# Ledger of designs, part 167: peptides against a protein of PDB entry 7RZF

Target 1, 358 residues: chain A of PDB entry 7RZF
Amino acid sequence: PFQEEHLKQLYKIVPIKDIRNLYVTFPIPDLQKYYKSNPGHYLGHLIGHEGPGSLLSELKSKGWVNTLVGGQKEGARGFMFFIINVDLTEEGLLHVEDIILHMFQYIQKLRAEGPQEWVFQECKDLNAVAFRFKDKERPRGYTSKIAGILHYYPLEEVLTAEYLLEEFRPDLIEMVLDKLRPENVRVAIVSKSFEGKTDRTEEWYGTQYKQEAIPDEVIKKWQNADLNGKFKLPTKNEFIPTNFEILPLEKEATPYPALIKDTAMSKLWFKQDDKFFLPKACLNFEFFSPFAYVDPLHCNMAYLYLELLKDSLNEYAYAAELAGLSYDLQNTIYGMYLSVKGYNDKQPILLKKIIEKM
Target 2, 358 residues: chain A of PDB entry 7RZF as posed
Amino acid sequence: PFQEEHLKQLYKIVPIKDIRNLYVTFPIPDLQKYYKSNPGHYLGHLIGHEGPGSLLSELKSKGWVNTLVGGQKEGARGFMFFIINVDLTEEGLLHVEDIILHMFQYIQKLRAEGPQEWVFQELKDLNAVAFRFKDKERPRGYTSKIAGILHYYPLEEVLTAEYLLEEFRPDLIEMVLDKLRPENVRVAIVSKSFEGKTDRTEEWYGTQYKQEAIPDEVIKKWQNADLNGKFKLPTKNEFIPTNFEILPLEKEATPYPALIKDTAMSKLWFKQDDKFFLPKANLNFEFFSPFAYVDPLHSNMAYLYLELLKDSLNEYAYAAELAGLSYDLQNTIYGMYLSVKGYNDKQPILLKKIIEKM

## One batch from the design tools (peptide; made by RFdiffusion4, then SolubleMPNN)

Design b2_p18_8_s3 (from b2_p18_8, 5 letters changed)
Fold by OpenDDE base, seed 3:
Structure b2_p18_8_s3 (fold): chain B 358 residues (1-358), chain A 18 residues (1-18)
Amino acid sequence: as target 1 above (358 residues)
Amino acid sequence: YFEATIEGNISREEALKY
């Protein structure tokens, strides 16, 4: 485990690839025994959330971060890490201290709100869906994985342990949150901008790096992170499927899409699933407009319209994706293409939201 | 004008609502 001398350290690392990453790492206790409550997953879900009022949403709005991942990572036996990893923009590379301040502001928001049972329930439901409808894996890889995790889980639970949540443990969530403090932080910045500015070389990979102590003034700034009013807990995910009923095959089911509606303004083709028997559907819409590609101006306007529409839908896109729903919007030479795919139960909700934004 | 193709776990009656 890291001792106090290993905490409050900044590493500037030169990558081989042209990447800009920030890793904010916290040593945490070994949470393996708490797999039924998985407090690290709860925190990773919230810290890594991409909806309105999330850490990522705010950092993106500043132009500092492209992507964010938060979660627990295995360490050596007897300890783990909680890591917040972000993909930095060029501007974000100049604002690392402020990015980390925002991280601590969000963590402070989580402390102020306390553990939320409804968030745990959503995680439980999402994981249950993921387990139930898990894709077939290659037998060799799956067997090897299961053999590995048999060291950590009872035989009777080995298939479910990574997915099925059973216990809401607010005490464990608070325990992990208490470790996510500036005094317990290790920071790594990965950028080619540090080339020629390093003084150490890593033994195994020859990675060039510089190690510096984080100034006490910076630590204090992070310790005094106020509540930022822009940070909010996510709203309930309305896209989580609850109905998984497989509809019986109609007597008139065709092996190909059949035309079931033909009007002056619309055609509808329909095909019931006769092969997979999954609680999923694909909705594909092609919109035709004589103005879509009439000239370069109209083409650009159609493009801008879709970009604006996508931007207006960003608040729903992540929640839908978590729930196994996706949408796609594309310009065509004839107009626009819309696709909605995933679990059929909540597709009408997503489609309605898309149409309301159009 | 639009064309829609609906495939999967959905009834004909439900598809017609789209």
Scores: peptide ipSAE 0.462, ipTM 0.948, DockQ to the pose 0.871
Fold by OpenDDE base, seed 2:
Structure b2_p18_8_s3 (fold): chain B 358 residues (1-358), chain A 18 residues (1-18)
Amino acid sequence: as target 1 above (358 residues)
Amino acid sequence: YFEATIEGNISREEALKY
């Protein structure tokens, strides 16, 4: 485990690949025994959230970060880490201190709001869906994985332990949040810009790095992180499926899509799933407009329209994706194409939102 | 730790599985 001397350290690392990454790491207790409540997953879900008012949304708006991942990582027996990892832009590399300040502002927001049972319930529901409809894995890989996790979980729970949440434990969430403090931080910045500016070499891989103590002034700045009014908890995810009923195969089911509606304004083709028997659907819409591709101006207008539409739908994209829904919007020479895929239960909600923005 | 740092970003797919 890291001792006090290993905390408040900054590592500047030279990668082999041309990447710019920031790792903000906190030592945390071993949470394995708490797998039924999984407080690290709860915090990872919120810190790693991509919706409006999220940490990532704000850091993207500043042009500093492309992607963000938050979560627990295994250490050795008896301790873990909570890591916030971001992909840095060139500009973000110049603003690392401010990025970390925003991280602590978001963490402070989580402390101020306290543990939310509804967020836990969403995590529980999402994980239950993931477990129930888990794809078949290659037997060799699956067996090896199961053999590995048998060291951590009871035999009776080995299949469910990584997925099924059972207990809301606000005390454990708060306990982990109490470890996410500036005095406990380890920072690693990965960039080729540190080439020739390092003084150490890692023994195993020959990685060039420099280790520096984070100045007390900077730690104090992070400790005094205020509430940033731009940060908000996510809204409830309305796309989480609750109905998984599989309709029986119709006696007259055709192997090909059948035309079930034919009007002057619309044709509808339908094919029932006769192969997978999953509570999923694929909705495909082709919109025809004689103006979409009539000339270069209209073509560009149609393109701009879809880009604006996609931008306006970004608020739903992440929540839909988490719930196993996806959409795609494309220009065609005839007009527009829309696809909505995933669990059928909440597809109408996503479709309605798309159409309302159109 | 360093190996994971050098290999780059954990794939979004792996992050969603944990």
Scores: peptide ipSAE 0.006, ipTM 0.380, DockQ to the pose 0.017
Fold by OpenDDE base, seed 5:
Structure b2_p18_8_s3 (fold): chain B 358 residues (1-358), chain A 18 residues (1-18)
Amino acid sequence: as target 1 above (358 residues)
Amino acid sequence: YFEATIEGNISREEALKY
């Protein structure tokens, strides 16, 4: 386990690949015994959230970060890490201190709001869906994985332990949040810009790095992180499926899509699932416009329209994706193509939002 | 004008609502 001397350290690391990454690492207690509540997953869900008012949304708006991942990572026996990892832009590499300040502002927001049972319930529901409708894995890999996790979970729970949440434990969430402090931080910046500026070499891989103590003034700045009014908890995810009913196969079900509606304005084909029997659907829409490809100007306008539409839908895209819904929007020579895929229960909600933005 | 294909776990009656 890391001692006090290993905390408040900055590592500047030279990668082999041209990548820019920031790792903000916090030593935390071993949470393995708390797998039924999984407080690290709760915090990872919020810190790694991509919706409006999220940490990532704000850091993207500043042009500093492309992607963000937050969560627990296995350490050695008896301890774990909570890691916030971001992909840095060139500009973000110049603003690492400010990026970390924003991380602590978001963490402070989580402390101020306190543990939310509804967020835990969403995590529980999402994980239950993921477990129930888990795809088939290659038997060899799956067996090896299960054999490995038998060291951590009871035999009767080995299949469910990584998925099924059972207990809301606000005390454990607060306990982990209490470890996410500037005095407990380890920072690693990965960039080729540190080439020729390092003084150490890692033993096993020959990775060049420099280790520095983070100045007390910087630690104090992060300790004094205020509430940033731009940070908000996510809204409830309206796309989480609740109905998983499989409808009986129609007596006249065809192996191919059948035309079920034919009007002057629309044609509708339908095919019931006769193979997978999953509570999922695929909705495909082709919109025809005589103007979509009439000339280069209209073609470019149609392209720009879809790019703007996609941008306007970003607020829903992440929440839908978490819930196992996806959409795709494409230009065609005839107009536009829209696809909505995933659990059928909440597809109408996503579709409605897409159409309202159109 | 649009053409739509619906595939999956829905009934024909449900599909007609779209």
Scores: peptide ipSAE 0.006, ipTM 0.479, DockQ to the pose 0.835
Fold by OpenDDE base, seed 1:
Structure b2_p18_8_s3 (fold): chain B 358 residues (1-358), chain A 18 residues (1-18)
Amino acid sequence: as target 1 above (358 residues)
Amino acid sequence: YFEATIEGNISREEALKY
């Protein structure tokens, strides 16, 4: 495990690829034994959240970050890491200290709000859905994975241990959250901009890097991170499916889509699932407009409209995706294509939101 | 004008609501 001398360190790393990444790493206790409560997953869910009031939302609004991932990572036996990884913009590379300040402001918000049982319940439900309706994996990879995880979980739980949450443990959430402090931080910045500015070479891969102590002033700045009013806990995910009933096959079910509605303004084709028997559906809509492709101006307007529509739907897209729903919007030469896919239970909610934004 | 295709675990009656 890292000792005190290994903490509060900044690594400037030269990549081979033209990438800009920030890794903010915290040593944490081994959470393996707490897999039934999985406090690291709880924190990763919140820190890595992409909805309104999230860390990512704020950092994106500033143009500093493209993507954010937060979560636990295995270290060696007896310890783990919590890592917040962001993809930096060119501007974000200039604001790393402020990005990390925002991370600590969000963490401070989590401390102020305390552990939320409803958030745990959502994680539990999401994971249960993911487990129950898990796709088939390639046998070779799956067996190798299972063989590996048998070292960590009881045989009877080996299939479920990575998914099924059983216990809400606010004490463990607080324990992990208490490790996410500036005094416990290791920062790595990956950028080609450090080329020729490094003084060390990594032994195994020859990666050039520079190691520096983070100034005490900067640590203190992060320690004094206040509550930023822009940060909010996510709202409840309304897209989490609760009904998994498989409808009986209708007597009139056809092996092909049947035209069930034919009007001057609409046609509807329907096919009941007779093969997979999953609580999922695909809704595909093709909208026809004589203006969509009439000239280059209208074509570009239709394109811009869809880009703006997609942008306006981002607030729902992430929550829907977490819940196993997806949508797609595309321009066609005839107008617009909309697809909504995933668990059928909450598709009407997502569809309604899309249509209301259109 | 629009054309829709609905496939999966829904009823015909439910599909007609779209």
Scores: peptide ipSAE 0.214, ipTM 0.862, DockQ to the pose 0.877

Design b2_p18_8_s4 (from b2_p18_8, 8 letters changed)
Fold by OpenDDE base, seed 1:
Structure b2_p18_8_s4 (fold): chain B 358 residues (1-358), chain A 18 residues (1-18)
Amino acid sequence: as target 1 above (358 residues)
Amino acid sequence: YVEITVEGNISLEEALKL
C-alpha cells in the first residue's frame, strides 16, 4: 500500500509530445476477486459518462477538458488504481484545482444517490453486447489480451470474466467510492509548460518532473466539495440491444435491393442479409426537397437546419454509440441524407427520436 | 420525396413499416 508520503502529491511532468493531460489517481484494493460484480467498472461507467449531467459535460461546457476516461487499472501486487484521466485545453491547464473539485463534486453525487441496480444492469447488458461480438472481430488483438487474462482467471471463466457481470454488490461500490477521497489522491499534470521547472528525472525514460505536496488548503477545498446541482445520474440507455436473433431469410430474398414500395412521395428498397448473418441493419434515408439548392439562402438555411438538428440529437449520441448504434446526417445537393447503422433491435427507437427532432 | 434503403437483419414486414 502507498505510505502517507505518496498521497496528496502533485507531479508536474514534461512530455516529449505537445500534450496536456491530467491524471487523478486513487489507490484502491485489488478488485480482481470481485470480477463478477466489477465495482470499478460500475464507477468508471458513471464517472466516464458523456451524457447530460455528466462530469465531462460540465468540464466541456467550461472549455477546460476535451475528453475524460475513468476506470480501474492494475497496480503493483495486491492493489489497483482508480484513474480519472482528462485531456486538458490550454485554459483547463490553468484550472486544474477547479477541475478536480468538480471530480469530487461528481463523486459526492454518486455517494448521495447510492449504488443503482439499473446502472449495474446496463453495464451487464453492454458487456454482454461487447462479448457476443468481440469473437467475430479479427483475432489479432484478442489473442494477446486472452494470454494476459489467463494469468488472472480460471480458463472456463476467462472468456466471460471481463464481460459477464453476475452479482450486484452495492457494498463493494461504496467501498471503492470511500477510496475516491482527497486524502487518498495522487495528481499528475503533463504539460510542456513545465519545461525548465523540473528538479527530478525518471530513471527508465528520462522523463523530467517535479514532485510537490498538495497544499492542505486545497485538500480541504476538495474535502468540502458540495453537491453541484448540474451533476445528475444518466438516464436509462434505451438503445441497448437485448434481442440478437437472426431473422429467417424471406423466401424471395434477392442478391440486390428490391423495390418493395413505390409511391409518389416515397420509394423503399429492401435487401435482407444473406451472407454475414449479423444482428445489424443499415437504414438509409435520402430526402429530396425542391428548395434545397434553389439559391445560396436556401443552402444556408438547410445547412443551419442540419446543424441545429445535430445539436438537438446530442443528448442521444453517446447513448447510441455505447449501444453500438450510429447515425449520420448530411446535406446533399438534393436535400438531406440520414443513415442509421448498428444493432437492429433498438434502431426503431433511435429512428423515432431522430424523426421527433426533425 | 424520400428514398429509403434498408439492408441487414430486418424482416419485410418491419421494412414496410418505415
Scores: peptide ipSAE 0.545, ipTM 0.963, DockQ to the pose 0.849
Fold by OpenDDE base, seed 3:
Structure b2_p18_8_s4 (fold): chain B 358 residues (1-358), chain A 18 residues (1-18)
Amino acid sequence: as target 1 above (358 residues)
Amino acid sequence: YVEITVEGNISLEEALKL
């Protein structure tokens, strides 16, 4: 365990590259033996969530953060770290204390709500999707990682240990969450703005840094983090596929898209997959409007409409992406283009959500 | 007017519902 002298420390680090990063790090117990429940993954999923009421959504709305990642990392000597890493804007670099306050407000929200079995089930289902298709997409990258994992897991469980959640352990989630406190924090800020303001050099790479204690008043401010009413648990992800059945080929399967419907208002081309046999589909919609590009006003209105539509769909974008679904909306010279891609099982749900916003 | 192209793991019946 870190001694008290290693806690409540701030590191100001000068990078070689022009990057702005904040690392909020908590020492946690070794959780390797709890791989079946993986409480650090549960917390990483919630803390790193990008949906409405998430930590990232609020920090983005303030213009302070571009990206956020939360999760456990291996440590030395029988401990791990939980790390919240954010990409900082120039403005965010000035508001690091407030960013960390918001992190503790979100963590306090997680404490208040307690462990949710449905969130664990979503993590399990998402991991099952990732596991099922990992070997098919990238067989070579898996072997080197397996060799490392063999030191920690029984051979029978090595393939599954990283992906298959089996046990909901609310007690372990609470145990990890109890380590995510201001008294247990180590903060690192990475920015070129610290150039010429450092007093130490790291021995391995010559990285320049300054170490300082976080003031007790700042620690106390973070300890007194209230519930922020903007933070909410995510809603259930409706897009997670559960059916991966490959449909039988139609008797009249063509090697190219066939016109299966032709009306005054629509044409429909269909091509079943005869080569890859993946539980995926691509739905492409090209909308033609005689008014789309008649004049600059109509062009601007079509552009504005599409931007408003994208904004209205942003609540689903992250949930769809996590579930292996994507959509694309573009203006064309004739109107608009919509593409929906990914696992076929929940595509109708995403398509319905898009159409309801149109 | 809309042109729809459907490709992948979809049945003809499901495609016709679009």
Scores: peptide ipSAE 0.545, ipTM 0.963, DockQ to the pose 0.853
Fold by OpenDDE base, seed 5:
Structure b2_p18_8_s4 (fold): chain B 358 residues (1-358), chain A 18 residues (1-18)
Amino acid sequence: as target 1 above (358 residues)
Amino acid sequence: YVEITVEGNISLEEALKL
């Protein structure tokens, strides 16, 4: 475990690449024995959430942060770390103290709401999906290799080890939350702006850095983090698949899409999967409008409409992505194209949400 | 006018509801 002298420290690190990152790290107990409950994954899911009322949503709205990752990582000597990593904008680099304040406000919100069994169930269901289909979560955080000076193994992507969640342990969630305090923080800021302002060199990689104590006034500011009314727990993810049944092949299964409906206003082509037998489908909609490309004005209006539609769907984008669903919206020379892809079980729900916004 | 193409793990009955 880190001694008190290793806590409340700020590291200013010069990167080789032109990157701006903030790492907020908390030493936590070794949780390996609690792999069935994985309280660090629960907290990482919430802290790293990208939906409305999330930490990332607020920090993006300020123009300070591009991406955020939260999670647990193995440490040396029988302890772990909980790490919040953000990609900083140029403006965000000037507001690191306020970014960390917002982190503690969000953590305070999690304490105030307490552990939620439904959130654990969603994490369990998402992990079950990922495990079953080896769906590679897109690495969301290019965590730059933090130099060994932090005694952090390079924050490679928190490979959220695909843990089979079996046990809801609110006591362990609270225990980890109790370690996510300003008095237990280590902060690293990675920026080229620290070039020529460092006084130490890391032994293994030659990374230049400066270590400073975080002022007690700043620690107190973070300790007094109030509830920010902009932070909310996520809503239930309605897109998480629960039915993975492979449907029987239709008797008249065709090797190519067959026209199954032909009307004055619609054509429907259907092809059942006869090869992969995955619980996935692709729904493609091509909308034809006689007005889409009549003139430049109509083209611009169609473009603007699509951008507004995309913006209106942003509230679902993250939840759909987590659930292994995706949608795409494009302008075509004849109108608009919509594609919905992924697990078939909840596609009708996503499609309905899209149509309600059209 | 809309042209719909449905592919994958979907029944004919479900496809016809689109």
Scores: peptide ipSAE 0.541, ipTM 0.962, DockQ to the pose 0.842
Fold by OpenDDE base, seed 2:
Structure b2_p18_8_s4 (fold): chain B 358 residues (1-358), chain A 18 residues (1-18)
Amino acid sequence: as target 1 above (358 residues)
Amino acid sequence: YVEITVEGNISLEEALKL
C-alpha cells in the first residue's frame, strides 16, 4: 500500500511525444477475488460514460478534455489502482484543478445515487456481447472502452473476467467509491510544458518529472465537491442486443439484392446473409427529394436540417456504439442517405428513434 | 421517394415491414 507520504502527490511529467494527459489515480484493495462482481468495472463504466450528463460530456463542453477513460489497474503486492485518465486540451492543461473537481463531483453523484443493479446488468450484457463476438468483430466504441482497460490487462483476461459477471455486490461498489477520495489521490500531469521545470529523473526510462505535494487547500476544495446538477446517471441502453439467433435462409435467397417491394413512393431491395452468418444487418435508406438541390438556399436548408438532426440524435450515438450499432446520415445531391448497421436485434429501435427525430 | 436496401440477418417478413 502507498503510505500517506505517497498520497496527495502531484507529478509533472515530461513526455517524449507531444501529448497532454492527466492521470488521477486512487490506490484500492486487490479486487481480483471479486471478479464475479467486478466493482471496478461498474465504476469504470459510469465514470468513463460518454452520454448526456456524463463526466466527459461536461469536460468536453468546456473544451478541456477530448477523451476520458476510467478503470482499475493491477498494482504490485496485492493492491490495485483505480485510474481516471483524460486527454487534455491546451486549455484543459490550465484547468487541471477544476477538471479534478468535476471528477469528484461526479463521484459524489455516484455516492448519492448509490449502486444500481440495472447498471450492473447492463455491464453484464455488454460483456456477454463482447465475449461472444470477440474473435469475429470488435465494435469500435467497445474497443475504445476496452482500450482503456487494455493498457492494464491482456484482452483475453479482461474479457474472461468481465464475462463472468454473476453477482451484484453493492457493498463492494461502495467500498471502492470510499477509496475514490481526495485524501487518497495521486495526480500525474503529462505535458511538454514541464520541460526544463523538472528536478528528478525516473531510473527505468529516464523520464523527467517533478513531484510536489498537493496543497491542503486544493484537497479541501475537492473534499467539499458539491453535487453538480449537470451530472446524471446514464439512461438504460435500449440498444443492447439479447437475441443473436441466425435466421434460416429464405427459400428464394438470392446472391444479390432482390427487389421485393416496388411502389410509387418506395423501392425495397433485400439480401439475406448467406456467407458470414452473423447476427448483424445493414439498413440503407436513400431519400430522394426534388427540392433538396433546386438552389443554394434549399441546399443550405437541407444541410442545416441534417446537422440539426444529427445533433438531436447525439443522445443515442454513444449508447448505440456501445451496443454495436451505428448510424450514418449524409446529404446527397438528390436528398439524404441514412444507414443503420450492427446487431440486428435492436436495429428497429434505433431506426424508430431516428425516424421520430426526422 | 425512398430506396431501401436491407442486407444481413433479417427475414423477408421483417424486411417487408420497412
Scores: peptide ipSAE 0.536, ipTM 0.961, DockQ to the pose 0.837

